# Ledger of designs, part 140: peptides against a protein of PDB entry 5K2M

Target 1, 273 residues: chain A of PDB entry 5K2M
Amino acid sequence: MRIGITYTVLRREEMAIKERAGEFGEVVMLHEDDLLFPGNYDLDVVIIRNVSHFKALYTARLFESEGIPTVNSSRLIFEAGDKLFATLRLAGKVPVPEWKAALSEGGALRVPDSLGYPLVSKPVFGSWGRLLAKVNDRDSLEAVLEHRKWMKNPLYGIHYFQEFVEKPGRDIRSYVIGGEFVGAIYRYSNHWITNTARGGKAEPCSDPEVEELSVKAWEAFGEGALAIDIFESEKGLLVNEVNPNMEFKNAARVTGADMAGKLVEYAVEVAKT

## One batch from the design tools (peptide; made by RFdiffusion4, then SolubleMPNN)

Design b2_p21_8_s2 (from b2_p21_8, 11 letters changed)
Fold by OpenDDE base, seed 4:
Structure b2_p21_8_s2 (fold): chain B 273 residues (1-273), chain A 21 residues (1-21)
Amino acid sequence: as target 1 above (273 residues)
Amino acid sequence: MSEWKKFEEELKKYELHKVPG
């Protein structure tokens, strides 16, 4: 078996995936500079680890066009990696924060009529809390909308809002691969944007409710490897977002779960189907 | 006090103890 691994930067995750993949077959590391399509790739499956959502999406679709399955699939990357599309899947299966989408400034200005203030403005794409804004009032909403007009990417004209969820100084990140719950962590932060990339502490999360909810959230998509971001709220657990290109170095370290191994095992299963 | 508020208070204590004085 030949396992491709596409990547932008060789991170701890990619190193771990490479190492574990070597136990199952020949590993072909493919930096973005190595990717040219159409190509003659002799691979049974490709693990997609490109940092950019769009590069990951297009890379997956390009390999699929060559008859090579990918983990994650282009479908999953497309639906899970877009916050709005992910919400559309999740909302039918699990509790999510209240949300609204608007396709114009005029529509966006009416969002508070439904959700009230404070709101969270999110771009539909992007990682690490980039361009997340807490919108406390009308003036802040108008400012966010004005700034969006000057952004070059037309996707910034898609206005996605959530209710602001008061969190207890932490959130939960869980991992589900091939429908199996692999593990979860608490991410601690004093900032309303909880992200371990900002130096937050991670601790193991052992909660049966988190496990059940995480599996249900994964079932909304029905394939692949997902990191699931869950909020603890006064309303109970809420699934905030999912990540089809998950970082897991901190979670693996804290939980002891072989997330890289589980990802490779799933990729091997995908290759056999 | 709600169980939620108790939990928030415990977390605040936990965070305060981790700041190196």
Scores: peptide ipSAE 0.007, ipTM 0.300, DockQ to the pose 0.013; fails the geometry check
Fold by OpenDDE base, seed 2:
Structure b2_p21_8_s2 (fold): chain B 273 residues (1-273), chain A 21 residues (1-21)
Amino acid sequence: as target 1 above (273 residues)
Amino acid sequence: MSEWKKFEEELKKYELHKVPG
């Protein structure tokens, strides 16, 4: 078996994936600079670890066009990696924060009529809480919308809003791979944006409700490897978003779960299908 | 230095330091 691994930066995750993949066959590391299509690649499966959502998406689709399956698939990356598209999948299966989408400034200005304040403005793409804004009032909303007009990427003209969820100083990140719950962590932060990559502490989360909800959230997509962000709210557990390009070094460290191994095992299964 | 700052410095060489998404 020949396993490709595409990557932008060789992180702890990519090193762990490479190491575990070596147990199943020949590993071909493919930096973004190594990728040229069509390329007639001799690979049985490719694990997609590009940092950029769009590079990951297009890389997956390009390999698929050559008949090589990817983990994650371009379909999954497309739907899970877009916050709005992910919400559309999740909303029918699991509790999610209340949300609105608007396609114009005029539409966005009416969002508070439905959801009130405070709101969270999110770009449909992005990571590590970049360009998240807590919108407490009309003045803040107008400011966010004004700034969006000056952003060159037209995707910033897609206005995605959630209710602001009061969290107990933490959120939950769980991991589901191939439909199997692999593990979960609490991510602690005094800021309303929780992310361990920004220096927050992580602790193991062993909660059957989290496990069940995480699997259900994964089932909304039905394939691949997902990190799932869950909020503890006064209304109960809410699935905030999913990530098809998961970082897991903190979760693996804290839980002891073999995230890289589970990902590789799933990729091997995909290769055999 | 925070893990975020370390990651930003690592991405800088790939011109991804300021790239959203």
Scores: peptide ipSAE 0.005, ipTM 0.357, DockQ to the pose 0.129
Fold by OpenDDE base, seed 3:
Structure b2_p21_8_s2 (fold): chain B 273 residues (1-273), chain A 21 residues (1-21)
Amino acid sequence: as target 1 above (273 residues)
Amino acid sequence: MSEWKKFEEELKKYELHKVPG
């Protein structure tokens, strides 16, 4: 078994994946600078750990074009890594925050007629809450839309909105790999954008409802390794988004779950199909 | 702040400011 691992930066996650992969076969670390296509890669599977969503997507597709399966697949990265496409999958299987999409400023200005205020404006791509805006009124909406007009990437012209969900000072991040629930954590924050990278405390989440919901959210995609962001709301649990390029250092530390091992085991299974 | 936390913050900056998406 020859296992490739593509990466941008060697993080704790990549080190753990490398270590666990070594138990199953030969490990080939592939920095982004090492990747040229077409190439003659002698690999049975590639674990995609590129930081950039787009680099991860294209890397996966390039290996697939050479007959090498990837974890995650380019299909999964494409659908799960876009907030709107992910919502389209999730909404058919699990509770999600109320949402609207508009393809123009004129359409976007009508979103409050359906969702009311406050709203959350999101780009369809991005990580760590980049360009999330809480929109409390018409003036704020107009300002967000005006700024979007001057952004160079045409994807910023795709207007995705959610209802603002009041959270109890925390959210939940769960992990499902190959359809198996691996673990979950609470992420605490005093900010409406909850992220452990902002100095928030993480604690284990042992809730059967979270486990069941997480598996159902994964089933909306039907493959791969996903981190799942869940909100606790007055309406119950809501699946906010999924991440096909998960960070798990904090979750592994807090829960003691062997997330790197589970990811490698799944990659080995994919290689054998 | 630990050296690792500093590294994570720099990585976040890289993702937010240098890497699209």
Scores: peptide ipSAE 0.005, ipTM 0.356, DockQ to the pose 0.113; fails the geometry check
Fold by OpenDDE base, seed 1:
Structure b2_p21_8_s2 (fold): chain B 273 residues (1-273), chain A 21 residues (1-21)
Amino acid sequence: as target 1 above (273 residues)
Amino acid sequence: MSEWKKFEEELKKYELHKVPG
């Protein structure tokens, strides 16, 4: 078994994945600077750990074009890594926050007519809660839209909105790999954005309802390794988003779950199919 | 059919569907 691992930065996650992969075969670490295509790579599977969503997506697709499966697949990275596309998958299978998409400023200005205020404006791509905006009123909406107009990436012209979900000072991040629930954490914050990368505390989450919902959310995509963000709301549990390029160092530390091992095991299974 | 081709077909479907209210 020859396992490739593509990466931008050797984080704790990549080091753990490398270590675990070594138990299953030869490990080939591939920094972004090493990636040229076509490249005649002799690999059975590639674990995609590029930091950039787009770099991860293209890297996966490029390996797939050479007949090498990836974890995650380019399909999964594309669908799960885009908040709108992920919502389209999730909405048919699990409870999600109410949402609206608009393709113009004029359309976006009408979103409150359906969802009311407060709203959450999200870019369809991005990580660590970047460019999330709580939109409390018309003035705030106009400001967000004005700023988006001056952003260089045309994807900022895709306007994705959710209802604002009042959370109990925390959210849930769960991990499902190959359809198996691996673990979950509570992420605590005094801010409405509860991402641990922004200084939130993490605690273990042991809730059968979370486990069941997480698996169902994964089934909406049907493959790969996903981190799943879940809100506790007055309406019950809501699946907010998924991440096909998960960070798990905090979750692994807090839960004791061998997330790196589970990821590698899944990659080995993918290589054998 | 490759997983990629399935994805492309699904993407086309999404483009044709109205955004849920």
Scores: peptide ipSAE 0.000, ipTM 0.262, DockQ to the pose 0.039; fails the geometry check

Design b2_p21_8_s3 (from b2_p21_8, 10 letters changed)
Fold by OpenDDE base, seed 4:
Structure b2_p21_8_s3 (fold): chain B 273 residues (1-273), chain A 21 residues (1-21)
Amino acid sequence: as target 1 above (273 residues)
Amino acid sequence: MSKWKEFEEELKKYELHKVPG
C-alpha cells in the first residue's frame, strides 16, 4: 500500500502521521510544491494535511479526479471546513449555538432582531479565530459590515452570525475518526476565543455526554476525521464548529490517544473500499 | 499577538524542516 501525505509545513502532526503510516506501507510525502495536476500518482490513498482550507479542498478534489481517495474527502472538507455549511449539517443532528446568515448588509443589519446582542461575527472560512468579532451593539455591527466591504475575497460578503455563548473559561475539543470517538480535551482560556495556540492549558475531558454528542456531530457528516469544538453553555453542550483538517498534537499529548495512528488506520480502511 | 501571528511564528519553527524541494 502506498500512502500519500500532502502538507504545507511538516508539523508534529504530519511527522506523527508519517511515522504511523510507515507501519502500513510506503509513505510518499508530498509538499505543496510537489503537487502538479493532472499527475501520474501511484497512491492508494492520500491524507490531506495542507494548512490552507482551500488548498486542502482542491488537493483532495484533484486526487479524487485521479481516482485516488482522500482523507478527508473533498466533500467533507468543503462541508465541514465552511462554518455555515457545517452549521447546516450540524443543526439537524445536534444542539448548536443560535445562528443567522445574511447575504447583504441590509440582511445582516436585521440579524439582531432575531438573535439580539451580543453576537459573534464569523467569516465562513478561516482558522484560529481569525476575523472573529464580538458584536456588542449596532455601532460594532456597522463597523464589521463596513470592513467586510473592503475585503478582497467575495466570501467575506457572506455574513454568518452566532449568539454569543458564555463559556466557563474553557471549551471542549473532541476527535472522532471514522465514527469512533478517539478523545477529548478541555482548552482553558481567559479570552472569549478559546484556542490552545495561545498557550492555553489543555486537560483530558472524560465525559460520556461529550462522547455521545461528538459521535452524533460526526454522524451529521458521516465520514472522515473531525475535530469537534463544543461549548459548555447554560443551555447545555453546544457544537460550535468542526475541523476537517484537525490539529491534534496537544490533544494526543494530553489524552495519550494515538490520533495519528487512528487517522492512518482510517485512511487504510478508505484505501480498501 | 493575534492567534494567527502566534501560529505563523510556530510554523516558522517548522519551516526549517521543509524538505528542500
Scores: peptide ipSAE 0.000, ipTM 0.350, DockQ to the pose 0.040
Fold by OpenDDE base, seed 2:
Structure b2_p21_8_s3 (fold): chain B 273 residues (1-273), chain A 21 residues (1-21)
Amino acid sequence: as target 1 above (273 residues)
Amino acid sequence: MSKWKEFEEELKKYELHKVPG
C-alpha cells in the first residue's frame, strides 16, 4: 500500500500520521510544492493535511480526479470546512446554536430582528477564531458589515451569524474518525473565543452525552475524520462547528488517544474500498 | 508563553496567519 500525505507545514500531527502510516505501507510525503496536477500519482490513498481549507479542498478533488481516494474527501472538506454548509448538515441532526445567513448588508441588518443581540458574526471560512466578532448592538453590526465591504474575497459578503452562547469558561472538542468516537477534551478559556487557548488548560472529557452527540454530528456528514466543537449552554450541548483538517496534538496528549493511528487506520480502510 | 502564542509564532513564521481558511 502507498499512502500519500499532503501538507503545508510538518507539524506534530503530520509527523505522527507519517509514523503510523509507515506501519501499513510506503509513505509518500507531499509538500504543497510537490503537488502538480495531473501528476499520475501512484498512491492508494491520500491523507489531506494542507493547512488552507481551499488548498485542502482542491488537493483532495485533484487526487480524486486521478482515481485516488482521500481522507478527508473533497466532499467532506467542502461541507465541513464551510461554517454555513456545516451548519446546514448539522442542524437537521443535532442541536446547534441559533443561526441566520444573509446574502446582503440589507439582509444582515435584519438578523437581530430574529436572533436579537448579542450575535456572533463568522466568516464562512477561516480557522482559529479569525474574523469572529461579538456583535452587541446595531453600531457594532454596522461596523462589521462596513468592514466586510472592504474585504476582497467575495465570500466575506456571505453573512453568517450565530446567537452568542454563554459558555462556562470552556468548550469541548471531540474527535470522530470513521464514525468512531476517539476522544474529547475540555478547552478552558476566559475569552469567549476558546480557540485562543492563551494559557488555557485542556482536560480529558469523558461524558457519554458528548460521545453520543459527537457521533451524531459526524453522521450528519457520514464519512471521514472530524474534530467537533461543542458548547455547553443553558439549553444543553450545542454543536458549534466541525473541522475536517483537525489539529489533535493537544487532544492526543491529554487523552492518550491514538488520533494519528485512528486516522491512518481509516485511510487504509478507505484505500481498500 | 502560552501554547497558542507558540502556535501563532509558528504560523507567523510560515505566514499562515495571513491565509484565510
Scores: peptide ipSAE 0.000, ipTM 0.361, DockQ to the pose 0.140
Fold by OpenDDE base, seed 5:
Structure b2_p21_8_s3 (fold): chain B 273 residues (1-273), chain A 21 residues (1-21)
Amino acid sequence: as target 1 above (273 residues)
Amino acid sequence: MSKWKEFEEELKKYELHKVPG
């Protein structure tokens, strides 16, 4: 078996995936600079680890066009990597924060009529809490909308909003690969944007309700490897978002779960299908 | 260090992780 791994930067995750993939066959590391299409790639499966959402998406689609399956698939990357598209999948299957989408400034200005204040403005793409805004009032909403007008990417004209969820100083990140729950962590932060890289700590999360909800969230997409972000709210657990290009170094360290191994095992299964 | 800063630090290694070709 020949396993490709596409990457931008060799992180802890990529090194772990490479190591575990070597147990199943020949590993071909493919930096973004190595990729030209159409090409003649002799690979049974490709694990997509490009940092950029869009580069990951296009890389997956390009390999699929050569008849080579990818983990994750371009379909999954497309649907899960967009916050609005992910919400559309999740909303019918699991509890999610209340949300609204608007396609104009005029529409966006009416969002508080439904969600009230405070609310959270999110771009439909992006990572690590970039361009997230807690909108407490009309003035801040107008400011966010004004700034969006001058951003070059047309996707900033797609206005996605959620209710502001009061969290107990933490959130949950779980991992589901091939429909199997692999593990979960609590991420602690005093900031309303919870991220362990913002000076927070991670601790193991052993909660059967989290496990069940995580699997249901994965089933909304029905394939691949996903990280799932869950909020603890007054209304119970809410699935906030999913990530089809998951970071797992902290979760693997804290839980002891073999996330890299599980990902490789799933890729091998995909290759055999 | 923020997640964004961690990403920026990893990008500094970008050239070292290229394969000849």
Scores: peptide ipSAE 0.000, ipTM 0.366, DockQ to the pose 0.041; fails the geometry check
Fold by OpenDDE base, seed 1:
Structure b2_p21_8_s3 (fold): chain B 273 residues (1-273), chain A 21 residues (1-21)
Amino acid sequence: as target 1 above (273 residues)
Amino acid sequence: MSKWKEFEEELKKYELHKVPG
């Protein structure tokens, strides 16, 4: 078994994945600077750990073009890594926050007519809660839209909105790999954005309802390794988003789950199919 | 059919006005 691992930065996650992969075969670490295509790579599977969503997507697709499966697949990265596309997949299977998408400023200005205020404006791509905005009123909406107009990436012209979900000072991040629930954490914050990368505290989450919902959310995509963000709301549990390029160092530390091992095991299974 | 091609076909079925929300 020859396992490739593509990466931008050797984080704790990549080091753990490398270590675990070594138990299953030869490990080939591939920094972004090493990636040229076509490249005649001799690999059975590639674990995609590029930091950039787009770099991860293109890297996966490029390996697949050479007949090498990836974890995650380019399909999954594309679909799950886009908040709108992920919502489209999730909304048919699990409870999600109410949402609207608009393709113009004029359309976006009408979103409150359906969802009311407060709203959450999200870019369809991005990580660590970047460019999330709580939109409390018309003035705030106009400001967000004005700023988006001056952003260079045309994807900022895709306007994705959710209802604002009042959370109990925390959210849930769960991990499902190959359809198996691996673990979950509570992420605590006094801010409405509860991402641990922004200084939130993490605690273990042991809730059968979370486990069941997480698996169902994964089943909406049907493959790969996903981190799943879940809100506790007055309406019950809501699946907010999924992440096909998960960070798990905090979750692994807090839960004791061998997330790196589970990821590698799944990659080995993918290589055998 | 590749997973990518399958995804592309599925994507064509998504109509924003038919999605809940």
Scores: peptide ipSAE 0.000, ipTM 0.249, DockQ to the pose 0.037

Design b2_p21_8_s4 (from b2_p21_8, 10 letters changed)
Fold by OpenDDE base, seed 5:
Structure b2_p21_8_s4 (fold): chain B 273 residues (1-273), chain A 21 residues (1-21)
Amino acid sequence: as target 1 above (273 residues)
Amino acid sequence: MSEWEEFMEKLKKYDLHKVPG
C-alpha cells in the first residue's frame, strides 16, 4: 500500500495522519510544491490535506484523472466545501437554519422580507468565520452588499443568508468518517461566531441525538470524512455546515478519539475498492 | 494519558496560530 498525503503546511493533524498511515504501508508526503500534472504517481490513494479549499478540490480532481482515488474525493470537496451546495444537500435530509440565496444586490435586499432580522451573511466559500456578518438592520445589509461589489472574486456576488440562530454560548462539532460517527465536542464562546481558534474551550459531547443527526448529515453526501457543525436552537438541533477538510486536534484531544487513524483506515478501504 | 495522547501532545509544536489560505 502506497499512501500519498498532500499538504500546504505540516500541522498536528498532518503529522498524526502521516504516523498512522505508516502502519498501513509506504507514506509519500507531497507538499504543494511537489505537485505537477500530468504526472507519474505510483500511489494507491491520496489523503487531501491542502489548506485552500480550491487547491484541495483541484488536487483531488487531478489525482483522480490519473486513476488514483482521493480522500476526500473532488466531488465531496466541491459539494461540502461550498456552504450553499452543502445546504442544498443537507436541507433534504436534516434540519438546517432557514436560509436564502440571492444572485443580485436587488435580490439580496429582499431577503429580510422572508427571513426578517437579524440575518447572517456568509460567503459560499471560506473557513474560520471569515467574512461572516451579523446583519441587524437595513443599513448593515446595504453596507455588506456595497463591500461585496468591490471584492474581486465573482463568488462574492453569490449572496447566501441564514437566520441568526441564538445559541447557548456554544456550538457542536462532530466527526463522521466513512459513515461512522467518530466523536463530537462542544465549542464554547461568548461570541456569536464559535471557533476554537479564537480561544474557545472544548468539551466532549456525548449526545445520542447529535450522533444520529451527524450520521444523517453525512448520508446527505454519502462518502468521505466530514466535520459537521451543529447548532442548539429553540427549534432543536440544526446542521449549520460541513467541512471536507477538517481540523481535529482539539476534538481528538478532548474526546480521545483516534481521528487520524480512522481517516487512514477509511483511505485504505477506498484504495481497495 | 495514552501513548497516542502523548504523541499528539508532542506534535503541539506544529500548531499554527494562523493558517495561510
Scores: peptide ipSAE 0.214, ipTM 0.794, DockQ to the pose 0.056
Fold by OpenDDE base, seed 2:
Structure b2_p21_8_s4 (fold): chain B 273 residues (1-273), chain A 21 residues (1-21)
Amino acid sequence: as target 1 above (273 residues)
Amino acid sequence: MSEWEEFMEKLKKYDLHKVPG
């Protein structure tokens, strides 16, 4: 078994994956600078850990073009890593925050007619709460839309909105790998954007409803390894988003779950199919 | 700490101190 691991930066997660992969076979670490295609790679599977969503997506697709399966697949990265595409998968399978998508400023200005205020404006791509805006009123909406016009990436012209969900000072991040629930944590924050990467408190989440919902959310995609962000709302649990390129150091620390091992085990299974 | 937690703690030197760009 030859396991590739693509990466941008060696984080705790990549090192953990490397160490666990070594138990299953030969490990080939592939920094982004090492990646040239076509490359005639002799690998049975590649674990994709590139930080950039697009680099991860294209890396996965490039390996797949050489007949090498990836974890996650380019399909999963594409669908799960785009907030709107992820919502499209999740919608109808699990409860999600109310959402609207608009393809123009004129369309976006009508979103409050359906969802009211406050809204959350999200870019369809990006991590760590970047470019999330709480839109409380018309003036704020116009400001967000005006700023988006001057952003060079045309994807910023895709206007994705959610209802603002009042959270109890925390959210839930769960992990599902190969359809198996691996663990979940509460992420505490006094800010409406919860992210433990900024030093927020994390605690284990042992809730059967979270486990069930997490598996259902994963089933909307049907493959791979996903981190799932879940909100506790007055309407119950809502699946906010998924991440096909998960950070798990905090979850592993808090839960004691071997997420790196589970990811590697799944990659080995994928390699055998 | 579990054995896994201890292992992960040894890897803390690879933690990013800032959010990746």
Scores: peptide ipSAE 0.191, ipTM 0.749, DockQ to the pose 0.065
Fold by OpenDDE base, seed 3:
Structure b2_p21_8_s4 (fold): chain B 273 residues (1-273), chain A 21 residues (1-21)
Amino acid sequence: as target 1 above (273 residues)
Amino acid sequence: MSEWEEFMEKLKKYDLHKVPG
C-alpha cells in the first residue's frame, strides 16, 4: 500500500495522518510545490490536506485523472465545500437554518421579505467565518451588496443568506468518516461566530441526538470524511454547514478519538475498492 | 493520559501558530 498525503502546511493533523498511514504502508508526503500534472505517481490512494478549497478540489480531480482515488473525492469537495451546494444536499435529509439564494442585487433585496431580519450573509466559499455578516436592517443589507459589486471573484455575485440563529454561546462540531460517527465537541465563544481557531474553549459532546443527526448529514453526501457544524436552537438541532477539509486537533485532544487513524483506515478501504 | 493523548501532546509543536507559512 502506497499512501499519498498532499498538504500546504505541515500541521498537527498532517503529522498525525502521516504517522498512522505508516502503519498501513509506504507514506509519500506531497507538498503543493511537488505537484505537477500530468505525472507518473505510483500511489494507491491520496489523502487531500491542502488548505485552500480550490487547490484541494483541483488536486483531487488531477489525481483522479491519473486513476488514483482520493479522500476526499473531487465530487465531495465540490459539493460539500460550497455552502449553497452543501445546503441543497442537506436540506433534503436534515433540519437546516432557513435560507435564500439570489443571483442579483435586485433579488437579494427581496430576501428579507421571506427571511426577515436579522439574517446572515455568507459567501458560498471560504472558511473560518470570513466575510460572514450579520445583517440587522435594510441599510446593512445595502452596504453588503454594494461591497460585493466591487469584489473581483464572480462567486461573490452569488448571494447566499440564512436566518440568524441565536445560539447558547456555543456550537457543535461533529466528525463522520465513511459513515461512522467518530466524535463531537462543543465550541464555546462569546462572539456569534464560534470557532476554536479563535481561541474558544472546547468540551466533549456526548449526545445520541447529535450522533444520529451527524450520520444523517453525512448520508446526504454518501461518501468521505466530513466535519459537521450543528447549531443548538430553540427549534432543535440545525445542521449549518459541512467541511470536507476538516481540522481535528482540538476535537482529538478533547475527545481522545483517533480521528487520524479513522481517516487513514477509510483511505485504505477506498484504495481497495 | 492514553497513548494517543501522549502522542498528540508531542505533536503540539506542529500547531498552526508555531508552523512557518
Scores: peptide ipSAE 0.032, ipTM 0.589, DockQ to the pose 0.025
Fold by OpenDDE base, seed 4:
Structure b2_p21_8_s4 (fold): chain B 273 residues (1-273), chain A 21 residues (1-21)
Amino acid sequence: as target 1 above (273 residues)
Amino acid sequence: MSEWEEFMEKLKKYDLHKVPG
């Protein structure tokens, strides 16, 4: 078994994946600078750990074009890594925050007619809460839309909105790999954007409802390794988003779950299929 | 009690950890 691991930065996650992969076969670390296509890669599977969503997507598709399966697949990265496309999958299977999408400023200005205020404006791509905006009123909406006009990437012209969900000072991140629930954590933050990367505390989450919901959320995509972000709300549990390029160092530490091992085991299974 | 207050009371009952705030 020859396992490729693509990466941008050698993080704790990539180190753990490398270490665990070494127990299953030969490990080939592939920095982004090492990637040139078409190429002669002798690999049975590639674990995609590129930081950029688009680099991860294209890397996966390029390996697939060489007949090498990837974890995650380009399909999964494409659908799960886009917040709107992820919502389209999730909305048919699990409770999600109310949402609207608009393809023009004129359409976006009508979103409050359906969702009311406050809203959350999200770019369809991006990580770590970048360019998330709480939109409390018309003036704020107009400002967000105006700024989007000056952004060079045409994807910023896709307007995705959610209802603002009041949270109890935390959210939940769960992990499902190959359809198996691996673990979950609470992420604490006093900010409406809950992210452990911003110094939030993580604690174990042991809730059967979270486990069930997480598996159902994964089933909306039907493959791969996903981190799932869940909100606790007065309406119950809501699946906010999924991440096909998950960070798990805090979750692994807090839960004791072998996230890296589970990911590698799944990749080995994919290689054998 | 508001729905939110009821939710928070439920959370306090089942959570072993204090919500920061």
Scores: peptide ipSAE 0.023, ipTM 0.343, DockQ to the pose 0.012

